# Designs tried in a protein design run: peptides against a protein of PDB entry 3S8F. Part 309

Target 1, 157 residues: chain A of PDB entry 3S8F
Amino acid sequence: VLTLFVAVPSLMTAFTVAASLEFAGRLRGGRGLFGWIRALPWDNPAFVAPVLGLLGFIPGGAGGIVNASFTLDYVVHNTAWVPGHFHLQVASLVTLTAMGSLYWLLPNLTGKPISDAQRRLGLAVVWLWFLGMMIMAVGLHWAGLLNVPRRAYIAQV
Target 2, 166 residues: chain B of PDB entry 3S8F
Amino acid sequence: DEHKAHKAILAYEKGWLAFSLAMLFVFIALIAYTLATHTAGVIPAGKLERVDPTTVRQEGPWADPAQAVVQTGPNQYTVYVLAFAFGYQPNPIEVPQGAEIVFKITSPDVIHGFHVEGTNINVEVLPGEVSTVRYTFKRPGEYRIICNQYCGLGHQNMFGTIVVKE

## One batch from the design tools (peptide; made by RFdiffusion4, then SolubleMPNN)

Design b2_p28_7_s1 (from b2_p28_7, 16 letters changed)
Fold by OpenDDE base, seed 1:
Structure b2_p28_7_s1 (fold): chain B 157 residues (1-157), chain C 166 residues (1-166), chain A 28 residues (1-28)
Amino acid sequence: as target 1 above (157 residues)
Amino acid sequence: as target 2 above (166 residues)
Amino acid sequence: DPVLGTLALMLAIRATLLEHFSLVYAKL
């Protein structure tokens, strides 16, 4: 149980970021319980990418708690579950954050704003990436629960 | 206005922190619930047993594959298994259906995996340590052992077989 | 097989979305 205290700083960080998003949305004119979400700049890939990363990190974090439990880890360890978790954490959050950073960084470094076409392409890329990652992660977790081994080219199912 | 904004930010942060703590307790509760209701597949950890990987092939219960299966009771067996680069011994492992099997698995070389298809047997095998797994095969047939821990060039084809006899 | 099924689904969705956004690529 004490191991689960590791989740405390992560949760605090996650929801603090969420609070920042809420504040930003309200500053942009969003009102109500959920209206602030709609007010966020969803037309900017530099914003959308890291936010989607955060969304992927939520189930990944839940899985992290499972993996941190020695008893439950006995069930999922060295199965396809583990790669599923990694892809949510690294290939979703980290990668999308990096992608989002580029959408901010490149225009800033060059001094030239991205074109509307580039903006739309960027949105397509990050949404497609996120969708693919979610589908793959679900599949890997599912396979893991079916005891498909990690680091093997063969599966029992 | 700056004061108002600051106050608002603090309120949001406090709210979300409270929510974070609540969620922590929810997760703990869910884990506790899962453990309480879904324990059938969980094998309790045993005492740590150590061996010398440099001599395990020459002396002791792992040295002779022909003596690897030891009957310890009327319907109980201990099987001493070596996972090595790149295979398992004995191979095949022959055990009777319905018997309680205690696998004692170790490695003379590097870390390996011991994953038995169709079962919940899945352990890492460390040189110098003995992995103990208890299982009863209810169905006769062949069960494949898969190495699920990278152990070198031959990892991908490192397999063994358990034959369960009627 | 969940892995193969997931892969197939991903590829199908990817292909569809890329086709849908093909006009965006053309404008670059």
Scores: peptide ipSAE 0.015, ipTM 0.738, DockQ to the pose 0.019
Fold by OpenDDE base, seed 2:
Structure b2_p28_7_s1 (fold): chain B 157 residues (1-157), chain C 166 residues (1-166), chain A 28 residues (1-28)
Amino acid sequence: as target 1 above (157 residues)
Amino acid sequence: as target 2 above (166 residues)
Amino acid sequence: DPVLGTLALMLAIRATLLEHFSLVYAKL
């Protein structure tokens, strides 16, 4: 019940952020239904990281609703599904947001901009992190649906 | 300029809020669909029962593993199982094929898991509470019980066996 | 096996990408 209640404001918040991104993209010259996405600063790891976190949070949030559903939770409870959910929420959204925050915060605190090389490396880091997290999460959810137990080193599959 | 920008932001917010609500309904619909089409095999929640974990080993139906399997009808059994650090009692659990088995599971110490491989039996076992699971084994053989709740240093080796006899 | 398969795939992809980025940005 609590999770479902929190789901509504969470969705509202997430999509409000998306609205802000759309506005920003349009200010940067993006046009059309999706053109504003391309206009966003994808060359900045401080931007890319939290956005990728948000993308990971979408399936994670959906999974949260599943986990909060009594009948569906019966299927997934204490299986590898649960770690999959947590990794999307914590290791994707929270971690990537923290990474993005650091990419913004440190240059501002020091007054020194990051070098181009550091910028490119930062982009590589956040994309690799996201990719690996998505692969692992898919695998964990898949294993969970196959009734692979949580917190066990052995399974039928 | 500021007013124009504000109106534009508001329009985008309204659109995305509408999308958010639509997605919420999609999720609800998916849950409803799943419930409507995949209701088979769900174990109903039993009545909440309490037990004293400090005495469960000394007295009552869990105290003697030799008396843990109780025939309650012609093809019905109740099995009183203890999950403890670090194993299950009785072990093995012997039940007949095709019989309706009611597992009454509790713990004398900490929270454990009771996950039976090859089945949909997967419950947490809390000290002071009795977990009730009803299941009918259709296939004879050995079914491994796995603890899927961390319970201490020996958690990884906490296994049991259910032997289903023809 | 979804666990082993996913792990193997993840490691392989990461190794390949890390090598690529290492080569491209080795002058760091």
Scores: peptide ipSAE 0.029, ipTM 0.720, DockQ to the pose 0.019
Fold by OpenDDE base, seed 4:
Structure b2_p28_7_s1 (fold): chain B 157 residues (1-157), chain C 166 residues (1-166), chain A 28 residues (1-28)
Amino acid sequence: as target 1 above (157 residues)
Amino acid sequence: as target 2 above (166 residues)
Amino acid sequence: DPVLGTLALMLAIRATLLEHFSLVYAKL
C-alpha cells in the first residue's frame, strides 16, 4: 500500500509538466482543447525528444504500479513484462531526454545553431527511436502477459 | 501581468491535477479489475522459511536427490529442489498426475529462478531462503524449468525437467 | 506467436523506415 503511494507524487509531477506544456502551447497561440498541442514547437528535436519520452513514461508508470503490487507482481515478475517496463522508463524517457538535451546543449556550447538538415535528422532520429521503443515495449508487455520469461532465450509461446 | 499569468498557470495546474487524480483512480480500478479476473493465477507468498546454504547440500532434505520427492499424504507430495549453478536437483523431478505437489526450493550458491513452463510457477530462489510453491499438474508430460534470474556464465543453459506421470 | 509476430512487424516497419529515411539522409 505504501509503495503505491509513490504513484501520487509521480502523477502530480507528470501532470504538472503537462500543465506547463499546455500553458506554453497556449502562449504560442494554441486555442481550444487540443490546439495548444499543435502550437508546441514540434519542429525542434530538443523539444520533441523529451516530450516523447514523457509520453512513453505514461504507460511505463502505469506498469510501475502493477509491478509494485504485491499480488500482481506474481503475474509479471521475471517475465518479459519487466523489460518492457524499464525500456519505457529508461530507454524511452531517460534516453530521449538525454537526446533532447544534446540537441539543445551542443548548439549552445558551440555557439553554432544546428542546420536545417541536422534539425530534420534529429526529428527523424527521435521519432524513430520513440516508435521503435513503443513497438518493442508493447511486444515485451504482451509477451510477458503470456508468461514469456525474462532473461531466457526460450519460451513456450 | 505576472499575476494574470500566475492565475492562468494555476488554472491549468488545477485542471491537470484533477485529471491526475482521475487517472489515479483509473489505474487503481485497472489493478482491481486485473486482480478480480486473474486471481486464480496468483500464487500467494508462503511462510518465510530459512536454511543454511552452506550445509544444504550435505545434510537435510535437499542433500539426497533420490529422496527429494516425499509423499506426505494421499496424493500429496513435497519435492525438495535445489537450484544451483547451473541446474536443478533432482533432474528430472518425477511426480504423479493429479497429485498436490509442494515444491520446497532453495539454492546453495546464488540467486536463481524457478519458472516452470505451462504453469504459473515462477519464483526466485534465494540462498538461505526456502521458496514454497504448491501446484497440481493436471496433464501428464514434461514441463521445463527455466532459470529466469541471471546466475552466472551458465545461466542461459540452466534448465530442469518435471516429468508428470500418469 | 505474439513474439514472432511482433518481431516480424518490427522488422517490417524498420525496413520500410530505413528505406525511407535512407533516401532522406542521402538528400541531406
Scores: peptide ipSAE 0.031, ipTM 0.738, DockQ to the pose 0.020
Fold by OpenDDE base, seed 5:
Structure b2_p28_7_s1 (fold): chain B 157 residues (1-157), chain C 166 residues (1-166), chain A 28 residues (1-28)
Amino acid sequence: as target 1 above (157 residues)
Amino acid sequence: as target 2 above (166 residues)
Amino acid sequence: DPVLGTLALMLAIRATLLEHFSLVYAKL
């Protein structure tokens, strides 16, 4: 009950953020239904990281609804599905947002801009983190659906 | 300028809100799909029952593992299972193939898991409560019971076995 | 096997892409 209650406003908030991104992209010259996406500052790890976090949060949020369902929770509860959900929510959204925040915060605190090399490395780190997290999450969710138990070192598959 | 920006944002927000509503239905559809494909074969049975965890080992249907499997009908059995630190009783649980089995599971100590490999049986076992699960084993053989709820130092070694006889 | 497959894939990515980036940006 509580999870579903918070899911709706969270979803609305997420899409409001997306609306803001669309607006920003259009201000940067993007046009059309999807052209605004390309206009966003994808060269900045401080931007890319939280956006990737949001992207990872989408399937995680869907999983949250599944976990909150009595009938479906019976299937996935205490299986590898649950860690998969956690990693999408915490290790993707929260962690990537934190990483992105650091890419903004450190230059501002030190007064030194990020070098081009550091920027490129930052982008690589963020994208690789996201990719790895998505692979792991897919694997965990898949394993969970195949009845791989949580908190056990053994599995049938 | 700020006013124009706010109006523009609102316009985009309306579109995204419409999208969010559509996604809500997608999630419902996903739930329905998952329910249809993954929940077959196991159903909760009975009502919420409570027991005294401090006496469940000494008296009642869980007290004697030799009496844990009770035939309740021609092709129906009730199995009274204890999950404890760190194992299950009876162990093994012996049931016939093709019979409807009603598991009545409780714990005398801490919270445990009752996860039967090869089945959709997966419940938490709380001291003071009886978990009831109904299942029919269609294939003979051994099915491992795994504790998937952390219960202490021996958690990782807490296993049981269900033997389904032809 | 989703577990072994995921692990293998992650190890492969780590051995290739991550190593590549580590070499390229080792001076940092």
Scores: peptide ipSAE 0.025, ipTM 0.725, DockQ to the pose 0.020; fails the geometry check

Design b2_p28_7_s2 (from b2_p28_7, 15 letters changed)
Fold by OpenDDE base, seed 3:
Structure b2_p28_7_s2 (fold): chain B 157 residues (1-157), chain C 166 residues (1-166), chain A 28 residues (1-28)
Amino acid sequence: as target 1 above (157 residues)
Amino acid sequence: as target 2 above (166 residues)
Amino acid sequence: DVVAGTLAFMEGLSATLLAAFNLVYAKL
């Protein structure tokens, strides 16, 4: 019960961010249940990066609940599941947020806007990063469920 | 305009908060379902037991590998296992097929892992603490023990073997 | 061997992604 209550603030925070995104999308002319998503500035890597990080953080957060559960943690602990969780939490959210922050910060610090080529490259980087992280994370979680050990170069499967 | 924006934000926040609560219940339900349906496969954790890691090699049930396997019943055994840098003792661990085995595992030095391939046995082994795992091997053969907790320079080579005899 | 198969799959996928990346990069 206590562990489940600990998840409440995290969920509240996550969905508050989602609310902010919805508001922003609607301000940009998005309408309907999903139209606001399309209206968000997906052409800006400074925006796309942290959003993709958030998307990766969702399954990671769910995994956090699993990892915090005594009974369920017995299944996943010290298996490849754990690295999978980490890659969603730090290698996706944190890293992509950092990338996005740089795409915003550096132009502002230097006073020079990024070129269109740099923008496109930035988009490619963050999308490919996200895709790679998702593939890796899925693989690691799957391996973990198959009882592939963490911190070992060999496995039973 | 500012007031309208504020109201809109609040409305969205309230909606998403409600959704978050709903999702919380879904997650709780899923966890409850998983626990209800899969509890039979969980190895019961034994009571917290302490041991002195500085003397565990010299005295007590872990001191002699030759005496590590103790029959406690007609088809029940207790195996006192040491995980150390960098191996396990006894090695191999020999147990009969179909017997209920209680592993009591501790470490004289640093934290190790005790992951038995082909089983759901996977515990961390802490110096000063005894890890208790109960398992019954249904199939004869060799089961590899893997250290899945970094324990030093020889960690990657730290393996043991459980031999299940017919 | 599930691990071997999974690794092979991931390597193949990685190679395809890299190829795709190069194609995109060439157009930048």
Scores: peptide ipSAE 0.021, ipTM 0.725, DockQ to the pose 0.020
Fold by OpenDDE base, seed 5:
Structure b2_p28_7_s2 (fold): chain B 157 residues (1-157), chain C 166 residues (1-166), chain A 28 residues (1-28)
Amino acid sequence: as target 1 above (157 residues)
Amino acid sequence: as target 2 above (166 residues)
Amino acid sequence: DVVAGTLAFMEGLSATLLAAFNLVYAKL
């Protein structure tokens, strides 16, 4: 009950953020149905990190609804699916948001902008993190569907 | 300029909010579809039964592992299983192939898992409650029981075996 | 299999992160 209740405002918030991103992209010269996406500041790790986190949160949120279903939960409960879900939500959204926050916070705390090299390195870090997290999450979800147990070091698959 | 931007933002927000609501219904529909088409893997919740975890080892159907497998019909058995720190009783559990097995699982100590590999049997076992799972083993052989709920220092070594005989 | 590959990846990632953490922590 509570999970489904939280799902509604979470979706609303997520798509409100998307609306803001669309508006920002259009202000930056993006046109068309998807052209605004390319116009966003993808050269800034402080922007890229939380956005990638949000992207990972989408399938995670859908999975949350699955996990909250008493019927569907019989399939995935206490399997590798659950850690997969958690890693999307926490290690993707929360962690990438934290990373992005640092890329914003540290320059402001020091009063000095990051160098171009640091910026590029930051982009590499957040993209690699996202990629790795997606691979792990997909693997865990897949393993969960194959009935690989959670909190066990062995499996028949 | 700020006012114009505000109005524009509101317009986009309304569109995306509508989309979000639509997606919510899509997700619900997908769940409903999945439930309608994939019911074979669902284990229905049974009647809530309670037991005293402090006496379950001393008296009742779980007390004697030699009496844990009870034939209730020509091709029906009830198996009274204890999940405890750190194992299962009886172990192994011996049942015939093709028989309908009703597992009655409880715990004398802490919460455990009862996950039978190669099956859809996967339940949590709570002290004071009886978990009921019905299953028919179509293939003979050994099926490993895994504890998938952390139950203490020996959790990782907590395994059991179901032996299905021809 | 998929599980083995995923586990290997996770183990490698975990080891890398732990090493990185230790390096950072040692310098703090």
Scores: peptide ipSAE 0.018, ipTM 0.701, DockQ to the pose 0.018
Fold by OpenDDE base, seed 2:
Structure b2_p28_7_s2 (fold): chain B 157 residues (1-157), chain C 166 residues (1-166), chain A 28 residues (1-28)
Amino acid sequence: as target 1 above (157 residues)
Amino acid sequence: as target 2 above (166 residues)
Amino acid sequence: DVVAGTLAFMEGLSATLLAAFNLVYAKL
C-alpha cells in the first residue's frame, strides 16, 4: 500500500528529472522529438552514469509495484525476482549515481579536471557496469518468474 | 531570461507528467493482464494463528512427528510441519494423491522458508506464527522442500521431502 | 536447464566483456 501510494510521486519526480534533461538538451542545440537526447553530454561519465541509473530504475520501479501487490507478491516472493529487483534499485540507480557523483566531486574537490583518458575510462566503466547489471537483472527476474528460489543454490528449472 | 527559462521548464514538465501518468496506466494494465492470464501463487489459508515457539517442540500438534499427519475428513489432511535449524519434520511427509492437504507450518527457532519444488507453495515460516497453506497434489512422487530464507550456517543444506502416494 | 544455460551465457559474456575492457584499458 505504501509503495503504491508513493508510486505516483516517484514517477513524477523521475519524469521531472527527464524534463530537466530535455530542457538542457534543447539548450544545447537539440531539436525535434529526440534530438535533445543526442545533444546531452554523453561524453561525460558524471552525466552518463546517473542517467543509466535512472534507466535501470524504470523496470525496477515497475517491479516495486509488482512486489507491493498482494496477489503478485505471492508469485515473486522469495524467488530470484527479488534480488533482480534489488540490483536494479541499488546496484544500478544508487551505485551509478554514486559513481557519477564521484566523477563530478573529485574534480571539484581537487580543482583539477579529469584527463581525457580518465574520462574515456570512466565512460567504459559505467557503460559496462550498466550492461552487466541489465543482463543479470533480466536473468534474475526471468528465473524468479520460473519460481527459482532465492537464497538457494538448487532449482528444478 | 529567468522567467523565460522557467516557462520553458514548466512546459516540458507538463509533457513529462502526462507521460508519467500514461506509464502508470501501462504498468497497471500489465499487472491486470498478468493476473488475468496467469495463475497467482498460493494464498495462505485460514486466519493468523500464533504459537509459543519455546514450547512447540514439547507440546501440541507439532511435538510428535509421528502424529503430524492428521486426517480431518474424507480425503482431507492437516500436516503439522516444523521448520527448524536445519531441517523439516516430519521428514518425509507422506500424503495421498488427490487429497486436500492443509499444511500448518511453524518454527521453534528462527525464520525459515518453506518452498515446495514443482508447486507454487512458497511461504516464510516465522517463530510464533503458523503459516497455513492448502494444496492438493495431483501427481504422485517426491517433492523437495527448500528453505529459501537464510537461517544460519546450515541453511544451504536444509531440505525436506514430501512423498505423494497413489 | 534454463538456469544453467543462462548462467553459462552470462559467464561467457562477462568474460568476453572483461577481456574487451582490458584491451580498451590498455589503449587508454
Scores: peptide ipSAE 0.021, ipTM 0.703, DockQ to the pose 0.020
Fold by OpenDDE base, seed 1:
Structure b2_p28_7_s2 (fold): chain B 157 residues (1-157), chain C 166 residues (1-166), chain A 28 residues (1-28)
Amino acid sequence: as target 1 above (157 residues)
Amino acid sequence: as target 2 above (166 residues)
Amino acid sequence: DVVAGTLAFMEGLSATLLAAFNLVYAKL
């Protein structure tokens, strides 16, 4: 019970962030149940990167609950499942947030706005990164469920 | 316009934060109540079996690989396994098909893994502690033991074999 | 078998993604 309590503040944070995004989208003219999503600044890599990170963090968080369960952890522990979880949490959220932060920070520090070409390149980078991370994460989780060991180059399957 | 927007956003976020904080306390209270009133589902920690890693190779049931497989009852065996840098002993581990096997695994040196391929046996092996795993091999053949915990330069080549005989 | 297939898939995917990236980059 106490172990799974860690999910409570995380979920609360997630909903708060989502609410902030909704508010921002509606402020930008988005309407309806999902129309606010389209109104968000998807043309800005500084925005897109951390949002994609958040999206990857959701299944990662679900996996965290699995990893925290002693019964389920017996199945997934020290398998490829664990690296899969890591890549969703760290290599997706943290990394993409860092990338996004740079796209905001550097122009502000230098006083020079990014060019349109740089903006487009940034969008390509973060989307490709996200796509790659999702594919890899799914693969690692799948391999883990097939009992592919972590920290080993060989497996039965 | 910017000031109005800022104030609106601030109020909105403040409201959600307040709500979240309130819910946090509610959930904490609920958990506390549950723990205080409902203990039937609590599984107590098992007894931790410990050994001296500095003497485990010289004394006790792990000392002689030839005596590592001990019959404890009809169709029941205990196997005392050492995981070490970089292998397992005994190697191979020979057990009969259909027998209930209790593996008692420890390490004389560093932390290792004990992952038996083709089974759900997957435990970490800590020096000074005994890992206990119960398993019945239904199919004869060879099962590879894989170290899935980094243990040094030879980690990637650290393998063992369980031979299940008919 | 699964591992071999996965590796092959990853290699192919990597090549495809690299090609796609280069195409985008060339237009910038």
Scores: peptide ipSAE 0.018, ipTM 0.733, DockQ to the pose 0.017

